# Peptides against a protein of PDB entry 4JHK, part 176

Target 1, 212 residues: chain A of PDB entry 4JHK
Amino acid sequence: EDYKIQSFDLETQKLLKTALKDPGSVDLEKVSSVIVDQSLKDQVFSREAGRICYTIVQAEAKQTNGSVFRRNLLNRLQQEFKAREETRKRSTQEWVCLVSFICNIFDYLKVNNMPMVALVHPVYDCLFRLAQSDALKNEEEVDCLVLQLHRIGDQLEKMNVQLMDELFNLLRDGFLLQEDLSSMGRLLLLEILEFRAGGWKLSDTAQKYYYS

## One batch from the design tools (peptide; made by RFdiffusion4, then SolubleMPNN)

Design b2_p28_6_s4 (from b2_p28_6, 10 letters changed)
Fold by OpenDDE base, seed 2:
Structure b2_p28_6_s4 (fold): chain B 212 residues (1-212), chain A 28 residues (1-28)
Amino acid sequence: as target 1 above (212 residues)
Amino acid sequence: MSYLDKVLAAPEEEQDKVEEELRKELLS
């Protein structure tokens, strides 16, 4: 199975490949740090990071019954989440990468084939932040919001339908009432409203767009 | 122990409550 790690230098690629195959032979704290750092800079990798993390977690569990990687990953995730407002102020790009990363971890890093309950509120908190008027006027943030909802909206709703209703109330209000949305932003909001109304099901074309 | 580790360390049936309590602390 191929992983999108070509954005790293060759030495780091080797480190990651080794972690995926033989996690006990590498510094898993360093690996987790590298993954998080890159996820904050590269949204393409951020979308892949969850799958990579899941594989490493499974490999370590199988090899040593350990959880060093997961512990380090979650510690760093907690730190980044707590500092999310500072990140947003510093860099919209890093902020949307952070959201993408958290959502991707939620999507892939499951416990007993279930999403981590601990990530439900953090994910919603990020999405609610993206649904605020100051974020909705930024097309990059709207794109991130809509993208994540396409990817994990159905799972999130199953975890907490009340929060999802509240979130979509904000999105509806943004679509209907907010005047400084970009044309594309408005279209994206409309699309996601319709997407949920349709039971979180995509057309083939939309599927390719969001999961390519 | 991190916030997330504490939640995951709790029994499955109690994780919702633990998460809620820890989340409040995290956001305070």
Scores: peptide ipSAE 0.028, ipTM 0.630, DockQ to the pose 0.167
Fold by OpenDDE base, seed 5:
Structure b2_p28_6_s4 (fold): chain B 212 residues (1-212), chain A 28 residues (1-28)
Amino acid sequence: as target 1 above (212 residues)
Amino acid sequence: MSYLDKVLAAPEEEQDKVEEELRKELLS
């Protein structure tokens, strides 16, 4: 398979490629750390990371019926999640990359549904943080919020419709009442409100915007 | 038709007006 790992140096690329094919031959803790570190820095890779992680998990399961990679990955995610406010203060870019990464892991890493279940509340917590007034005024955070809801909103709602209702109440209030939203931010909020109201179905225009 | 479709379907000079009207509809 083709994976987008060109942002890494050659040595790290080899490490990742080996992990994808023969996970038992590499330090899977190191691999997980490398993936998380890069996901916090590279938005493009952050989107790809979920697929890569899923493949490594499957490869390890098939090879040894092990779960070393998954365990290390989730442990690191927990650490980053706990420190999310510090990350946000340090770098908005790293913060939105973290959210994107967690959402992508939720989307792709579904082993006996355990990882998915464990990630539901962390994902919602991240999205709720993005839905606060101080975040909604930042277009970068709104972009992240709306993008994740487009990608995994329907799945998240199935896991907890009450939390989704609460989240969208915040988004509606932000759209209607908050005065310091950017023009694009306001547009995106209204679009996502309509997107959910329409049953999480993408229009042709929305498809082009989010997935082109 | 999504909100974006509605806004983008309008002439550029009218897009702000269309957006405002749609916002008002949501408030109602």
Scores: peptide ipSAE 0.015, ipTM 0.387, DockQ to the pose 0.013
Fold by OpenDDE base, seed 4:
Structure b2_p28_6_s4 (fold): chain B 212 residues (1-212), chain A 28 residues (1-28)
Amino acid sequence: as target 1 above (212 residues)
Amino acid sequence: MSYLDKVLAAPEEEQDKVEEELRKELLS
């Protein structure tokens, strides 16, 4: 299987390829750090990173029955999550990349073919932050919020419907009451409200857009 | 051990509770 890692230098590409095939032969802490660092810079890569991380986790489990990579990955995620407000203040782009990455890890990194329960609240916390009025006025943050909800909203709701209800209460209030939303932001909020109301079912067009 | 590892280290039936307590600490 091919992975989109062309953005890395050749040495790092080799490192990642080796991690995917023979994780026991590389420094998995370094690999996890490299993946997280790049995911914080490139939102497109963040989705690919989820796939890569899952593959490495599975490869390590199969090869050594180990979980070194997952442990290091989650440790780094904890660090970035704890610093999320500072990240947001420093760079909206890095902030939405962080959210995207965490959501993609939730989507791809399954344990016993189930979502990691430990990631549920961190994901919701990120989405709730994006649903605050100061974030809803930023189109980049709204784009991120709506994109993640399209991708993992149904899974998140299954994990905690109460939090999803609370989140969408905020989104509804933002759509109806907030005055400084962009035109596109308002349209995106309306679309996601309708999307959930419709049972998280994607049209053919939406499928291509959100999962391409 | 990281926050998330602590949750994962707990018995599955207790992970939600452990996560909730640790999350409160994390967000404090």
Scores: peptide ipSAE 0.024, ipTM 0.566, DockQ to the pose 0.164
Fold by OpenDDE base, seed 1:
Structure b2_p28_6_s4 (fold): chain B 212 residues (1-212), chain A 28 residues (1-28)
Amino acid sequence: as target 1 above (212 residues)
Amino acid sequence: MSYLDKVLAAPEEEQDKVEEELRKELLS
């Protein structure tokens, strides 16, 4: 199994590999901190961290029936979420990494094989922030927004269709009314509007039109 | 208090139960 941990040093890679197989033998608080820290720095890892986290959660549950890792992970996630505006101010890259991480955790970290409702509002809050006019003018933020909606939009809508409607009203307004969108940004907004309208599906022809 | 705060405020062994209660509340 490949968990995309090549960005860590060798010692940390060993720590993570051990956590994946024998979580009781490592400091799971440290492991959670390392994962969150790296997710804020590495765009690729932030989109893959959910699978790693879920595996560790399942391994710990099986081994000790514990959830120390999950508790620490969610606690750190909440801290970073609360500080999201400062993060955005400091670094757009770190901000979109944070959003990607939170959405990825929502996608993978299941409880009783279901998405965690505790993460629904944090995810929507992040997406709504990306849908504001000051964010839509930044291509990196638009890329992040559209990517997350492609990945988890259908799941989020099942949790709260009213919020999804409100979000897409903002996206429609951005597409139609905002003047300082990049050409790619405008194209991406149109695509995601059509994606949802089509039941969170897009034809191969349409995919080529927007992304080729 | 947010849903996530409620989950985090619970003892480790009660987190899943709190999540399930919140799910019922949200989707009821």
Scores: peptide ipSAE 0.682, ipTM 0.961, DockQ to the pose 0.937

Design b2_p28_7_s1
Fold by OpenDDE base, seed 3:
Structure b2_p28_7_s1 (fold): chain B 212 residues (1-212), chain A 28 residues (1-28)
Amino acid sequence: as target 1 above (212 residues)
Amino acid sequence: MKQLEEELRKLAVEEFEKYSEEELESLK
């Protein structure tokens, strides 16, 4: 299987490839830190990072019945999560990368084909933060919010429908009442409201309207 | 040894969830 790791230098690429095949032969703490660092810089990579992480977790489990990689990954994720407000103040781009990474880990790093229950609240926390008035006025944050809801909204709702209802109450209020939304931001909010209302599906007509 | 280590990891993750829950309430 091919993984998109061309953004790393050759030495790091070799490290990652080895981790994917023979995790016991590399420093898995270092591997986890490299993946997290890059995911905080590149939102596109964060999606691939989820897949890479899942593969390494499975490989280590099969090879040694170990969980060193997952432990280090989640520890780093927890640290970044705790510092999320400072990250947001420093860089909106880094903040949305962090949210994307957390959501991607939720999406890919499943146990027995089930989402990690412990990540449900962290994910919702990030989405609720993006749904606040100060975030909704930033198109980059709205884009991130809508993207994650498209990717994992249905899974999140299954885990906690009450939180999803509360989240979408904020989104409806933002759409209807907030004056300083961008035109694109308002359009994206309307789209995601319709997306959930349609059972996390978008009609062909709506698809053309919002994304063509 | 592995059993204890796994329990410690679970506790760490639970603390992560608890922290997030507290922050969620502060944003409502």
Scores: peptide ipSAE 0.048, ipTM 0.551, DockQ to the pose 0.055
Fold by OpenDDE base, seed 1:
Structure b2_p28_7_s1 (fold): chain B 212 residues (1-212), chain A 28 residues (1-28)
Amino acid sequence: as target 1 above (212 residues)
Amino acid sequence: MKQLEEELRKLAVEEFEKYSEEELESLK
């Protein structure tokens, strides 16, 4: 398997590679911290991070029947989640990286082939925060919101359709009523409204219209 | 709307914390 870890220094790359193959031989707390730190800086890496985390979890389970990595990962994620408002105030970029990472962990790190129930409401909380008026005026936050809904919206709705309805009520209101949205922001909101209405699918025609 | 947001935030934090604590306890 090939993992995109070129952004790390050589020593850290070695650490990650060892964790993927022989998790029992490394400090899994350190590994989890490194992955989270990088995911908070690079939104592109967050998707890869989810896959890496899943692989390490599986490797540790097979090797020692342990879950040290997962526990440390989730504990760190909890800490970052608790501080999410401070993170948003400090840096919009770090905030959207955090949301992206949480959503990707939800997507990849499943238990018994099911999403982790404990992550459902935290994910919704992040998305609801992105759907507030002060966030919708920021195109970077709108981009993040729409991207996550494209990736995990269908899964998330299966976990709680009522919350999804409420979320999309906010998005509809933002689209219709908020004055300081960018033109691209409005376009993205309209697209995601249609995306869900179509059963979390876009026709080729619609996709061409919005993303050509 | 503000009330709903606050309730969701509280619920999200509580569930996440509870799960993390349970996982942490399993290490002991």
Scores: peptide ipSAE 0.032, ipTM 0.600, DockQ to the pose 0.498
Fold by OpenDDE base, seed 5:
Structure b2_p28_7_s1 (fold): chain B 212 residues (1-212), chain A 28 residues (1-28)
Amino acid sequence: as target 1 above (212 residues)
Amino acid sequence: MKQLEEELRKLAVEEFEKYSEEELESLK
């Protein structure tokens, strides 16, 4: 199986490849840091990072029945999450990358085929932040919000339908009442409202747009 | 709504911390 790690230098690529096959032979804290750092810079990689992290977790579990990587990963995520407002102020791009990464970890890093309960509220918190008026006016943040809901909305709803209802109340209000939405932002909100109303089923158009 | 969001933020941080501590203790 191939992983998209071409953005790293050769030495780091080697480190990651080794972690994927023999996690016990590398510094897993360093590996986790490298993955998080790159995920904060590259939203495309942040998607791939979820898959990479899952593989490393599985490899370590099989090799030593350990969870050192997952611990380090989540510790770093905690640090970034705590600083999320400062990150957003500094860089919208890094902020949406952070959200994307956390959502992708939620999506891929499952325990016993179930999402990690510890990530449910952090994910919702990020999505609620994106659903605030000051964020909805930014097309980049709206795009991120809608993308994550397309990817993991159905899973999140299963974990807590009440929070999902509250989130979509905000989105509906934004769509109907907020005046400074971009045209694309408004269209995206409408689409995601319809998407959930339709049972989280992707249309052909949505499939091409989000999973090209 | 604001109250709910505040509680959510607190829970989010606490859940990260709880998991991290649990993992750390499991390694001892």
Scores: peptide ipSAE 0.219, ipTM 0.804, DockQ to the pose 0.553
Fold by OpenDDE base, seed 4:
Structure b2_p28_7_s1 (fold): chain B 212 residues (1-212), chain A 28 residues (1-28)
Amino acid sequence: as target 1 above (212 residues)
Amino acid sequence: MKQLEEELRKLAVEEFEKYSEEELESLK
């Protein structure tokens, strides 16, 4: 498979390529740290990072029946999650990258073909934070929120429909009541409300209406 | 709603910690 790792220097690219094929021959803690660091800088990579992490996890499991990479990855993710409010205050860009990364790990890093239960509440917590009034006024955060719900909303709902209902209550209230939303932000909220109401899908006509 | 969100934040942290501990123990 081809992975988008061109943003790394050549030495790091070699490290990642080796981890993907022969994880037992590299420092998997270092690999996990590199992936997390880059994911916090580049939201596009944070999406790719999920796929990369999945591949490394499976490669290690197959090679040594180990889970060193996954452990280190999740430990680092936990650290970043704990510091999420500080990250948000420091940089909205890094914050949305963090959320994107966590959501993509949830999406790709399956255990026995099921989402990791341990990530359900952390993911919801991030989405609830994005659904607060102070976040909804920032279009970058709304973009992130809506994007993640498009990607993993159906999976999250299956894990906890009550939390999803509460989340969308906030989104509905934001759409209806919050006055300092951008025009695009309001449009995106309406779209995601309709997206869920339609069973996490939109008709081609609706898709064109919102995104053409 | 505020109470729910506070509880959610607490649970999110606890579940991360629990998972990390379980993973560490599984490797022993």
Scores: peptide ipSAE 0.172, ipTM 0.766, DockQ to the pose 0.570

Design b2_p28_7_s3
Fold by OpenDDE base, seed 1:
Structure b2_p28_7_s3 (fold): chain B 212 residues (1-212), chain A 28 residues (1-28)
Amino acid sequence: as target 1 above (212 residues)
Amino acid sequence: MEKLEEELRKRAVEDFEKYSEEELKSLQ
């Protein structure tokens, strides 16, 4: 398999490649740290990071029946999650990268083909934060929110439909009642409301209307 | 709604902490 790790220096690329093939031969704490650090800077990489993390977890499990990488990864996620409000105040870009990364880890890092239960509430908490009025007025945060719901909304709903209902109540209220939404933000909220109403699928008619 | 969101935040933190504790126990 090919992994998109060209953004790293050559030494780090070698480290990552070795981790993917022979995780027992490298410092997996260091590996997890560099992946998280890069994911907090590059939202596009966060998707690839999920795939990379999954591969390393599987490789370590098969090689040593260990979970050192997963432990370090999730511990780092916990630290970043705890600091999320400070991150948001410092940089909207870093904040949406954090949310994107947590959501992508939720999407890829599964146990027995099931999402990790430990990530359900953290993911919802991030999405609820993006659904607050102070976040909905920022188009970058709306973009992030809608993107994540398109990617993992169906999976999240299966884990807790009550929380999803409450989240979408906030989104509906934002769409209907909030006056300082951008035109694009309002359009995206409407689209995601319709997306869920359609069973997390976009009809051909709706797709043409919004994206063609 | 505010109460729900506060409880959600608490549960999110607890979920991370519980996982960390379980992982640490597995190393002992």
Scores: peptide ipSAE 0.400, ipTM 0.865, DockQ to the pose 0.520
Fold by OpenDDE base, seed 5:
Structure b2_p28_7_s3 (fold): chain B 212 residues (1-212), chain A 28 residues (1-28)
Amino acid sequence: as target 1 above (212 residues)
Amino acid sequence: MEKLEEELRKRAVEDFEKYSEEELKSLQ
């Protein structure tokens, strides 16, 4: 039940801890902003942020039946999403962190045990962007793409199999036809193609590799 | 494919906006 928030200063850590336990006692807009800001800088945290956000949402729901945090979070995500191309141009790291964060929010922030429908198209859009030729030549972007598909690919497919088919058409074409892929990038594309073909199931070895 | 991706981008933005509007209405 520990959350990885060591990257924050002590004051912010206290804020986050309070939000996790008693969200009504803090400025939830500020909390959401802090989480998003850090998620754009640290991909490791962007993964953890999904769990943190889920916990805060649940805590607020139980405390006041409110959704202030979720609203603020999604509003900020919308802003970052709209600016995603500029973010990508400015910093590949921030871009892949953004994608990772949005995917993790999709993964963890369930509503009535269902994925938020509002996030399906944004997630697919991000993945489609990563599947473009200019992105596939960048190993960092390929790594991000493949990682997200390992984490949420099966869930996304259930939401829209047609989009997933189209996405994997791009990945197959990239693998087969694109000449400037890195060696690792090519291997990752092959692996994810096989992963979906195998029913989105990880081997024990793959589990350790992608989730360690 | 390009046409599909363009439509996807539009829908993605619209979905965010739709969510925000729905949440706002729930407060009224």
Scores: peptide ipSAE 0.393, ipTM 0.865, DockQ to the pose 0.571
Fold by OpenDDE base, seed 4:
Structure b2_p28_7_s3 (fold): chain B 212 residues (1-212), chain A 28 residues (1-28)
Amino acid sequence: as target 1 above (212 residues)
Amino acid sequence: MEKLEEELRKRAVEDFEKYSEEELKSLQ
């Protein structure tokens, strides 16, 4: 199976490839750090990073029944999460990459085909932050918010419907009451409101309206 | 709403910390 790791130098590519096949032969803390660092800079890689992380976790489980990589990965995520407000102030791009990465890990890094419970509140917290007025006025943040809800909203709702209701209350209020939304931002909020209302599916009529 | 969001933030941090503690216990 091919992974999109061409953005790394050759030495790092070799490290990642080795981690995917023989995780016990590499420094898994270094591997986790490299993946997180790149995911914070490259949103395109972020989606691939989820797949890579899951594969490494599976490989380590099979090889040693260990979870060193997962532990290091989530420890790093914890550090980045705690610093998320500073990250947001420094770079909107890095902030949305962080949110995207956490959501992708939630989506891909499953145990026995179940989401990691430890990530539920962190994911919701990130989405709630994106749903604040100061974030909704930024199209890049709205793009991120809506994209993640499209990808994992149904899974998150199953984990905690009350939080999802509260989140969408904020989104509804933003759509209806906030005056400094971009035209695209307002359109995206409307679309995601309808998406959830339709059971996390877009009707054929709505799909044509927004994308045709 | 502010109260809920503050509690959510605390729970998010707590969840990460709890996970770390559980992983450490598994190593012992």
Scores: peptide ipSAE 0.403, ipTM 0.865, DockQ to the pose 0.549
Fold by OpenDDE base, seed 3:
Structure b2_p28_7_s3 (fold): chain B 212 residues (1-212), chain A 28 residues (1-28)
Amino acid sequence: as target 1 above (212 residues)
Amino acid sequence: MEKLEEELRKRAVEDFEKYSEEELKSLQ
């Protein structure tokens, strides 16, 4: 199995490859830190990071029945989450990378093929933050919000439909009432409203309208 | 050792969840 880790130096690549095959032979705290650090810089990598993390978790469980990596990963994620407002103020890009990463961990790091219940509220919290008026006026944040809802919205709704209803009330109000949305932002909000209304599916006509 | 680590992880995750709930309510 091939993993997209070309952005790391050769030493770090070797570390990651070893962690994937023999997690007991490496410092898993260091591995988790490296993955989180890169995920906070590269939103595209965040998707790959989720897959990498899942593989390491499974490898460690099989090798030693341990959970050192997962513990360190979630602890780091908790730290970044607690500092999310500071991160957002410092860099919108780092903020959306954080949201992307936590959503991808939710998507990939499953237990018994089920989402981790503990991540549900952290994910919703991030999405609600993106749904605030000060965030909706920033196209980069709207892009992130809509992307995550496309990826994991159906899973999140199954975990807590009430929160999803409340979230989409905010999105509807933003679409209808907020004056300082970009044209693309407004279009994306409309699309995601229709996406959920259609059972988390996009009709062929809508697909052509928004993405062709 | 592994059991202790799992317990610590669970507590950390629970705290993470509780923190998120409190912050979410503050935004509503």
Scores: peptide ipSAE 0.186, ipTM 0.624, DockQ to the pose 0.055

